# Ledger of designs, part 136: peptides against a protein of PDB entry 4LZF

Target 1, 155 residues: chain A of PDB entry 4LZF
Amino acid sequence: GGRLVVFPNGTRKELSADGQTVKVMFFNGDVKHTMPDQRVIYYYAEAQTTHITYPDGMEVLQFPNNQTEKHFPDGRKEITFPDQTVKTLHPDGREESVLTDGTIIQLNPDGSKVIQFNTGQREIHTADFKRREYPDGTVKTVYSDGRQETQYPTG

## One batch from the design tools (peptide; made by RFdiffusion4, then SolubleMPNN)

Design b2_p26_3_s1 (from b2_p26_3, 10 letters changed)
Fold by OpenDDE base, seed 3:
Structure b2_p26_3_s1 (fold): chain B 155 residues (1-155), chain A 26 residues (1-26)
Amino acid sequence: as target 1 above (155 residues)
Amino acid sequence: SLEEKLKEREAKNEAELAEQEAALAA
């Protein structure tokens, strides 16, 4: 069977019968689980926050407001906000947000911005112009100098 | 930061556990 050790300071250590699972309940209410797959689940009692570490270097943070953060081994971060918006931060400085309505917003390291609307329209912002692409192939460009250009699908 | 405070808290808990285990083994 499993075994339970209770230390004089009130910390408890529980071992599974196979020795593959370890649960430590610290005197301050924190809890650490070491799982058979070598992931470690740490619960911070005061902050009500869960931190999961994986053998491949991935980390997951779960906050009491229902925000979750994934830290990937390549340096990418993925934040799921309480409203279910998902924001990805790439190591190259690119940021992508996926909204609940299906809109995707991309911020590029060069300062350009791309919005992919749920309607199939796409908007591109640069230092020189704003461009709207329509599903029918029409493209409208407004340049920074005030010029406007429309390109039609047939030419 | 919050993360730093949490890491410090975890480190203290692990250190104290190690002391308790060492005391029982002696």
Scores: peptide ipSAE 0.437, ipTM 0.898, DockQ to the pose 0.908
Fold by OpenDDE base, seed 1:
Structure b2_p26_3_s1 (fold): chain B 155 residues (1-155), chain A 26 residues (1-26)
Amino acid sequence: as target 1 above (155 residues)
Amino acid sequence: SLEEKLKEREAKNEAELAEQEAALAA
């Protein structure tokens, strides 16, 4: 059988018979589970938030609004918003958002932005221009000086 | 940040548990 320790402050510690699972129920309602696979599951009672840490350095945060954040060992972060949009933050400063309609938005470290629409159109934003690429090969560019250029597909 | 506050809360809980365990061993 397992072992239960009850401390004077109200904190409780449950040990499995094999010692591979530990459950701590803190006096303030927080709960910590140490699992046989070495993951640690911490529940913050006041914030209603779950924090999972893995042996490889992966961390997962689950918020009460159904937002989930994954923190990868390489410094990458992946946020799944309540609306199911997924945003990836890369260590180099690049950000990518995948919307539920299939639109992909990329923010680059140089300040440029690329939108890949679900229609197959692509929009590129730089300091010098905004460019729209169409599925038929037409490219429309509006430069920061107000000049406009249309490039037609080669037949 | 919220994450910092949560980490501080966890650290406090772990410290209090360590004190309780030390007192029990004593």
Scores: peptide ipSAE 0.442, ipTM 0.899, DockQ to the pose 0.935
Fold by OpenDDE base, seed 2:
Structure b2_p26_3_s1 (fold): chain B 155 residues (1-155), chain A 26 residues (1-26)
Amino acid sequence: as target 1 above (155 residues)
Amino acid sequence: SLEEKLKEREAKNEAELAEQEAALAA
């Protein structure tokens, strides 16, 4: 059968019968599970937060407000917000947010921003201009100097 | 950061566990 060790400080260590699962219940309410697949699940009692570490270097944080953060071995981070918006932080500094309505917001390392609306419209923000592209082929550009340009679809 | 505080808390718990295990082995 399994084994339970109770330490003088109140920490408890439970070993599964097969020895492949270890559960540590710390005196402060934190819980650590070491699983057969070598993932480690740590629960922080005060913060009500779960931290999962994987042998490949993946990490997952689960917060009490239903936010989830994934830290990938390649340095990418993926944040799922409580509203189910997903934000990806890339190692090159690019950020992408996918909204629940399908809108995609991209922030580039150069400071430019691209919004792909669910309507098929696209908006591009640079230091020099803001540009709106419409599904019909119309393009409206407002330059930083106040100049405006409209390009109409051919046809 | 919150993450740093959590890591510090975990490290403390692991250190205390190691001390308890060492004391029982002695």
Scores: peptide ipSAE 0.439, ipTM 0.897, DockQ to the pose 0.943
Fold by OpenDDE base, seed 5:
Structure b2_p26_3_s1 (fold): chain B 155 residues (1-155), chain A 26 residues (1-26)
Amino acid sequence: as target 1 above (155 residues)
Amino acid sequence: SLEEKLKEREAKNEAELAEQEAALAA
C-alpha cells in the first residue's frame, strides 16, 4: 500500500504503493506532485499558480487569470493570454503574436514589424518605410522621407 | 519578479521538508 508521512510542521508526504508518485502537501498549502513520467507539478497556494516541469526542460506556468506560459528547452517562450492571444518570444529576439481573429504580428530583432491581417493584407514597417500589400497585388509604400509610392498589380 | 518569488517559496519549502526528513532519520 501507499504511505503517508505527516511531519511535525504539518507538511504531509504521500507515496504511492509503487513508489512512482509522490505528493507533498506543504504546511503553507503548496502541493508538489512527482509523477511516474518524471513531470513535477508544483502548485503555489497563495499565488494559485501551477508550475509543471518536464524532464526535457519544458516548463509550463498556469496563472489564476488563465494565462499560460510555456518555456521551451530552446529558450523560446509561448504565452497564451486570457484573451487567447498567443505570443511567442524567440531566443533571437523575434516576437510573434497570433490574435484570435487570425492576425499575426511579427516583431523582428532589427526593429522591423510585419502585420499579416486576417483580410489578407500585409503591413511592413521598417526604418525606411511603411508598406501595405493588398490581396490584389497593389502595394503602397510611404517612405521615411515622405515619398509615397503605389505599385499596381500587373496583368 | 513573481516567478522569482515563487521559486524562492518553493526552495524554502523544499529546505524545510529536508530538515523535517533529516530530523526523522536522526
Scores: peptide ipSAE 0.441, ipTM 0.898, DockQ to the pose 0.941

Design b2_p26_3_s2 (from b2_p26_3, 11 letters changed)
Fold by OpenDDE base, seed 5:
Structure b2_p26_3_s2 (fold): chain B 155 residues (1-155), chain A 26 residues (1-26)
Amino acid sequence: as target 1 above (155 residues)
Amino acid sequence: SLEEELEKRKKENEALLAEEEAALAA
C-alpha cells in the first residue's frame, strides 16, 4: 500500500505503493507531483498556476486566465493567449504570432515584419519600404522616401 | 517577475520540506 507522512508543519507527503509517484501537499496549499515518467507537476495554490517540468527540459506553465506557456529545451517559447492566439518566440529573436483568423505576423531580428493575411495578401515591412502582395500577383510598394511603385502581374 | 516569485516560493517550500524530513530523521 501507499504511505502518507504528515509533518509537524502540516505538509503531507504521499507515496504510491510502487514508489513511482510522490505527492507533496505543502502547508500553504501548494502541491508537487513527481510522476513515473519523471515529470514534475507543481501547483501554486495562491497563484492558481500549474508548472510542469519534463526531464528533457520542457516546461509548461498554465495560468488561471487560461494562458499557457511552453518553454522548449532549445530556448523557444510558445505562448497560447486566452484568446487562443499563439505567439512563438524563437532563440534567434524571431517572433511569430498566429491569430485565430489564420493571420500570421512575423517579427524578424532585423526589425522587418511580415504579415500573412487570411485573405492571401502579404504585407512586408522593412526599413526601406512597406510592400503589399496580392493574390493576383499585384505588388504595391511604398518606399521610405514616399515613392510608390505598383507591379502588375505579367499576363 | 511572477515566474521568479513562484520559483522562489517553490524553493522555499522544498527547503522547508527538507528541514522537516531532516528533523524526523534525527
Scores: peptide ipSAE 0.457, ipTM 0.901, DockQ to the pose 0.942
Fold by OpenDDE base, seed 3:
Structure b2_p26_3_s2 (fold): chain B 155 residues (1-155), chain A 26 residues (1-26)
Amino acid sequence: as target 1 above (155 residues)
Amino acid sequence: SLEEELEKRKKENEALLAEEEAALAA
């Protein structure tokens, strides 16, 4: 059978029969679970926040407002907001947001911006121009000097 | 930051547990 140890300060340690699962209930209400796969689940009672750490260096934070943050071993971060928007921060400085309507917004390290609309249209913003690409192959460009150009599809 | 405060709290809890376990083993 399992074992329960109760310490003088009120902390409790519960061990599974095989010793592969450990649950520590700290005197201040925090809880630490060590799983057979070496995943560690820590719950902060006052902050109502869960922190999961994986053996490969992956970390997951779950906040009381339903925001979730994933910290990948390569330095990438993925934030799921309460409204279900997903924002990815890449190690190279690129940021990508996926909205609930399917729109994708990309911010590049060079300051350029790309919007992929759910309609299939794509918009590119640079220091030199704004460009709109249409599903039919039409491309409209407005340059920083005010010049406008339309490129028609070849089909 | 919040994360720094949480990490500090976790480390304090783990340190106190280690002291309690050491005291019982003595």
Scores: peptide ipSAE 0.454, ipTM 0.901, DockQ to the pose 0.922
Fold by OpenDDE base, seed 1:
Structure b2_p26_3_s2 (fold): chain B 155 residues (1-155), chain A 26 residues (1-26)
Amino acid sequence: as target 1 above (155 residues)
Amino acid sequence: SLEEELEKRKKENEALLAEEEAALAA
């Protein structure tokens, strides 16, 4: 059978018969589960937040507002917002957001920005210009000096 | 940050558990 230990401060520790599952119920309402696969599930009672740690170093945070954050061992972070937008933060400083409408927004370490619209249009922002690329091959550029240029597709 | 405060809380709980376990083993 399993084992239950009740500590003087009110914390309780439940062990499975095989010793592979451990459940700690802390006096303050927090709960820690250690699973047979070595995953650790920690629940913060006051914050209503779940923190899962994996043996490979991956971590998952689940917040009460339905936001989830994945922290990968390589330093990458993936945030799923309550509206289901997914934002990826890369170790090199690049950020990518995928919106629910299919729009992709990329922020580059050099400060440039690329938007891939769900319409197939693409917009590039740099220090020197904003450029809109159209599906027909037309490219419109507005430069920081106020100059505008239209490049027509090669027919 | 919130994450830092949560991590602090977890570490405090784990430390208190270790103390309780040590006291029972003594």
Scores: peptide ipSAE 0.458, ipTM 0.901, DockQ to the pose 0.945
Fold by OpenDDE base, seed 2:
Structure b2_p26_3_s2 (fold): chain B 155 residues (1-155), chain A 26 residues (1-26)
Amino acid sequence: as target 1 above (155 residues)
Amino acid sequence: SLEEELEKRKKENEALLAEEEAALAA
């Protein structure tokens, strides 16, 4: 059988019979589960937030609004918003958002922006120009000086 | 940040547990 310890402050610690699982129920309602795989699941009762830590350094935060954040050991973060948009923050400073309609928005460390539309069109924003690439191979560029250029597909 | 506040709360809970365990061992 398992073991239950009840502390004077009201915190309870439950050990499984095999000693592989530990459940701490803190006096303030928080709960900490240490699992056999060394994953630690911490539940914040007041914030209704779950924080999972993995032995490899991965962390997962689950918020009551259905937002989920994954913190990878390499410093990458992946945020799934309540609307199911997924935003990835890369260690190099690049940010990528995948919208529910399939649109991908990339923010690059140099300040450039790339939008991959679900239509197959791509838009590139730089300090020097805004460029639209069409599926047929047409490319339209508006330069910062106001010049416009259209490149037609080679047939 | 919220995350920092939560982490602080966790650490406080864990510290209090350690104190309770130490008190029972004494």
Scores: peptide ipSAE 0.458, ipTM 0.901, DockQ to the pose 0.943

Design b2_p26_3_s3 (from b2_p26_3, 11 letters changed)
Fold by OpenDDE base, seed 3:
Structure b2_p26_3_s3 (fold): chain B 155 residues (1-155), chain A 26 residues (1-26)
Amino acid sequence: as target 1 above (155 residues)
Amino acid sequence: SMIEKLREEEAKNEAILAEEEAALAA
């Protein structure tokens, strides 16, 4: 059967019968689970936060406000906000946000911005222009000097 | 950071557990 050890300070350690699962309930209310797949789940009682570490180096944080953060081994971070917006931070400095309405906002390291609307329209912002691309192939460009250009679809 | 403080708390708890286990083995 399983084994329970109760320490003088009130910490408890539970071992599964196969020895593959370990649960430690610390005197301060924190809880650590070591799983058969080598995943470690730590619960911080005061902060009400869960921290999961994976053998490949991935980490997951779950906060009491329902925010979730994933830290990937390649340095990428993915944040799911309470409103279900997902923001990805890439190691190269690129940022991408996916809104609940399907809009995608990309911030590039060069300072350019791309918005992919749920309507199929796309907007591109650079230092030199703002450009709107329409599903029919029409492209409207407003340059920083005030010039405007419309390109019509060929066909 | 907040994450650093959480890691410090975990490290303290693990150190105390190691001391308690060593005391029982002795």
Scores: peptide ipSAE 0.389, ipTM 0.885, DockQ to the pose 0.914
Fold by OpenDDE base, seed 2:
Structure b2_p26_3_s3 (fold): chain B 155 residues (1-155), chain A 26 residues (1-26)
Amino acid sequence: as target 1 above (155 residues)
Amino acid sequence: SMIEKLREEEAKNEAILAEEEAALAA
């Protein structure tokens, strides 16, 4: 069968019968699970936060406010906010947010921004202009110098 | 960062556990 070790400081260590699962219950209320698949699940009692580490280097954080963060081995981070918005941080500095309504917001390393609305409209922000593209092919541009241009769809 | 503080807490707990295990083996 499994075994339980109780240390003088109150920390407890449980070993499964097969030896493949280890559970440590620390004196401060933190809990560490080492699983057969080599993932480690750590629960921080004070922060009420779960931290999962995978053998491939992936990490997952689950916060008490229902926010989840995934840290991928390639350096990408994915944050799921409590409102279920998903933000991806890329190693090149690009950021992408997917809203629950289907809107996609991209922030590029050069400072440009692209918003893809769920209506099919797209808005592009650069240092030189803001541009709105409409599904019918109309394009409205406001330049930084105050000039405005409208391109109408060709019939 | 908050994550760094959490990792520091984990590292402290692991160090204490290692000391407790070493003391029982002695």
Scores: peptide ipSAE 0.388, ipTM 0.884, DockQ to the pose 0.932
Fold by OpenDDE base, seed 4:
Structure b2_p26_3_s3 (fold): chain B 155 residues (1-155), chain A 26 residues (1-26)
Amino acid sequence: as target 1 above (155 residues)
Amino acid sequence: SMIEKLREEEAKNEAILAEEEAALAA
């Protein structure tokens, strides 16, 4: 059978019969589960936050506001906001946000911004211009000096 | 960061547990 140890401070440690699952219920209400697959699930009672650590180094945080953060072994971070927007932070400094409507917002390390709208339109922001690309191939550019240019698709 | 604070809390709890386990083994 399993084993339950109750410590003087009120912490409880439960071991499965096979020893592959360990559950620690800390005196402060925190709970730690070590699973057979070697993932560790820690629940912070006061913060109402769950932290999962995987053997490969991946970490998942679940916050009480329904925000979820994934930390990948490659250094990438993925944040799912309460509104279900997903923001990915890449190790190279690139950021990508996917909105619930399918809009994708990319922030590049060079400071440029690209918005891929759900309509198929794309907007590119640089230090020098804002450019709107339309599905029909029309491109409108507004330069920082106020100049505007429209490029029509070559029919 | 918030994560760092959480990790500190976990580390404290683990340290206390280790002390409790050591005390029972002695």
Scores: peptide ipSAE 0.391, ipTM 0.885, DockQ to the pose 0.923
Fold by OpenDDE base, seed 1:
Parts: structure tokens; sequence; C-alpha cells
Structure b2_p26_3_s3 (fold): chain B 155 residues (1-155), chain A 26 residues (1-26)
């Protein structure tokens, strides 16, 4: 059978018969589960937040507002916002946001920004220009000096 | 950060548990 230990401070520790599952219910309401697959599930009672750690180094945070953060072993982070927007932060400083309408926003380490609209239009922002690319091949560029250029599709 | 505060809370709870376990074994 399992084992239950109750400590004087009110903390409780439940052990499975095989010792593969441990549940600690801390005096402050926090709960720690150690699972047979070696994942650790920690619930912070005051913050109402769940933190899952995996043996490969992956971490998952679940916040009370329904935001989820994944921390990958390679240093990448993936944030799912309450509105279901997904933002990925890469170790090289690149950021990518995927909106619910399919729009993708990329922020590059060099400061450039690329927006891929769900319409097939693309907008590129650099220090020197903003450029709009249209599905028909038309490209409109507005340079930082105020000059404007339109390139028409060849055909 | 918020996550650092949460980790500090967890570390405190684990330290207290270790003290309680040590006291029970004594």
Amino acid sequence: as target 1 above (155 residues)
Amino acid sequence: SMIEKLREEEAKNEAILAEEEAALAA
C-alpha cells in the first residue's frame, strides 16, 4: 500500500507503494507531484500557477489567465496567449508571432520586421525602408528619406 | 521575474520540508 506522512507543520507527503509517485501537499497550499515518467508538477497556490518540469529540461508554465509558456531545452520559448496568439522567442533573438487569423509577424535580430498577412501580402520593415509586396508581384517601397518606388510585375 | 519568485517559493518549501523530515528522523 501507499504511505502517508503528516508533518507537524501540516505538510503531507503521499508515497505510492512502488515509490514511483510522490505527492507533497505543503502547508501553504502548494502541491508537488513527482510522476513515474520523472516529470514534476508543481502548483503554486497563491499564484494559481502550474509549473511542469520534464527530465529533458523542458518546462511548462500554466497561468490562471490561461496563458501557457513553454521553455525548451535549446533556450527557445513559446508563449500561447489567452487569445491563442502564439509567440516564439528564439535563442538568437528572433521572435515570431502567429496570430489567430494566420498573420505571421517576425522580428529579426538585426531589427528588421516582416509581416506575412493572411491576404498573401507581405510587409518588410528595415532601417532604410518599408516595403509592401502584393500577390500580383507589385512592390511598393517607402524609403526613410521619403522617396517612394513602385515596381510592377514583369510579364 | 515572476518565474524567479515562484522558484524561490518552491525552494523555501523544499527547505522547510527537508527540516521537517530531518526533525522526524532525529
Scores: peptide ipSAE 0.391, ipTM 0.885, DockQ to the pose 0.913

Design b2_p26_3_s4 (from b2_p26_3, 11 letters changed)
Fold by OpenDDE base, seed 3:
Structure b2_p26_3_s4 (fold): chain B 155 residues (1-155), chain A 26 residues (1-26)
Amino acid sequence: as target 1 above (155 residues)
Amino acid sequence: SLIEELKKREKENEELLAKEEAALAA
């Protein structure tokens, strides 16, 4: 059978019968689970936050406001916000947000921005212009100097 | 940062556990 050790300070250590699972319940309310697959699940009682570490180096943080952060071994970070927007931070500085309505917002390291709307329209922001691309092939560009151009679809 | 503080707390808990285990073994 399993074993339970209760220490004088109130910390408790529970071992599974097979020895593959260890649960430590610290005196301050924190809980640490070591799992057979070598993942470690730590619960911070005061912060009400769960931290999962995986053997491949991935880390997952779950916050009390329902925000989740995934830290990938390659340096990528994925944040799921309480509103279910998913933001990906890439090591090169590129950021992508996927909104619940399907809109995708891309921020590039050079400061340019691309919005892919759920309607199929695409908007491109650069230092020199703002451009709207329509599904029919129409493209409208407003340049920083105030000039406007409309390119009509060929066909 | 919050994460650094949490990791520090975890480390302190583990160190205290190690001391408790050592004391029982002595």
Scores: peptide ipSAE 0.446, ipTM 0.900, DockQ to the pose 0.899
Fold by OpenDDE base, seed 5:
Structure b2_p26_3_s4 (fold): chain B 155 residues (1-155), chain A 26 residues (1-26)
Amino acid sequence: as target 1 above (155 residues)
Amino acid sequence: SLIEELKKREKENEELLAKEEAALAA
């Protein structure tokens, strides 16, 4: 079962017996797998990088440093860094990072920043102020003019 | 970018394969 074709340039093409899987081993060491589920797995030999494309337009890149990038059909990108931090880049320019300690950092297109700490505290950065929200309901704000305000929780 | 270079490499490989297949079919 199956078929192997060896081309003059050294590229090899292997077909499964059912014809649903195709493996191409290029002369330069790259490898392309076409799978029955229509995903294509391409391995770049020199870069030691794997690129998976899905029929729905999803793309996954796996780099040798253990970084993984997902490119979604909607234009969103999700990067899993070697340290397992996950960063999401949204088409609207918003960026979100989820740290391994549970901290979430959001960068908004307007330049504002929101940090949800693993302690339950939340920090908001705008052009006009930095604000810290505490789990007990206390809110501390430092304004750009240097004014500071504390709002105490309502019982 | 690296990704662009990789995609270019992939495209070149696929084009070369297509040429090889066409040559054998002739």
Scores: peptide ipSAE 0.448, ipTM 0.899, DockQ to the pose 0.947
Fold by OpenDDE base, seed 1:
Structure b2_p26_3_s4 (fold): chain B 155 residues (1-155), chain A 26 residues (1-26)
Amino acid sequence: as target 1 above (155 residues)
Amino acid sequence: SLIEELKKREKENEELLAKEEAALAA
């Protein structure tokens, strides 16, 4: 059978019969589960936050406001916000946000920004210009010196 | 950060558990 140990400080430790599952209920309300697949599920009672650690080094944080953060072993982070926007932080400094309407916002390490609108339009921001690309092939550029240029589609 | 504080709390709980287990074995 399983085992239950109750410590003097009020912490409880429950072991499964096969020894593959361990549940620790700490005196302060926190709970730690060690699973047969070697996942560790920790619940922070005061913060109402769940922290899952995987054997490969992946970590998942679930916050009470419905935000979720995934920390990948390669250093990448993926944040799902309460509004269901997903933001990915890459190790090279690149950031990508996918909005619920399908808009994609990319921030590049060189400081440039690219917005792919759900309308099919694309906007590129650099130190030298802001450029709007339209589905028909028209490109409008506003340069940092105030010049404006329109390039028409060839066809 | 909040995450750092949570990880610190977890570590403290694990250290306290280790002390309690050592005391029972003793």
Scores: peptide ipSAE 0.446, ipTM 0.899, DockQ to the pose 0.938
Fold by OpenDDE base, seed 2:
Structure b2_p26_3_s4 (fold): chain B 155 residues (1-155), chain A 26 residues (1-26)
Amino acid sequence: as target 1 above (155 residues)
Amino acid sequence: SLIEELKKREKENEELLAKEEAALAA
């Protein structure tokens, strides 16, 4: 069998029979699980949030609103929102959001924005223009000065 | 931030546990 230690402050520590799993139930309601694979699962009782730490430095946060955040060792962050949109923040400052309908929104470090619609259309936003590219090859550009240009497909 | 506060809380709990364990071992 396992072992249970109850400390004077009310914190409880449970050890598995094999000694590979440790569960600490803190006096304030927080719970810490140390797993055989060295993964640490911490539950914050007041915030109702789970924090998982992996040996390779990966961290996962699970919030009560069903949002999940993954913090990768390379500095990348991946946020799954309650609506299941997935936003990736890259170390270079690039941000990418994948919507549930397959639309991809990219924010670039230079301030430009690219939207790849699920219809095959693509929209590019810069300081100087907004450009819509259509699957047939048509390109419509609206410049910041109000000028509009249409490029028709060839062939 | 919320995450910083949570990590602080975790650290405080772990430090307190370490003190409790040390006190029992003494």
Scores: peptide ipSAE 0.446, ipTM 0.899, DockQ to the pose 0.912

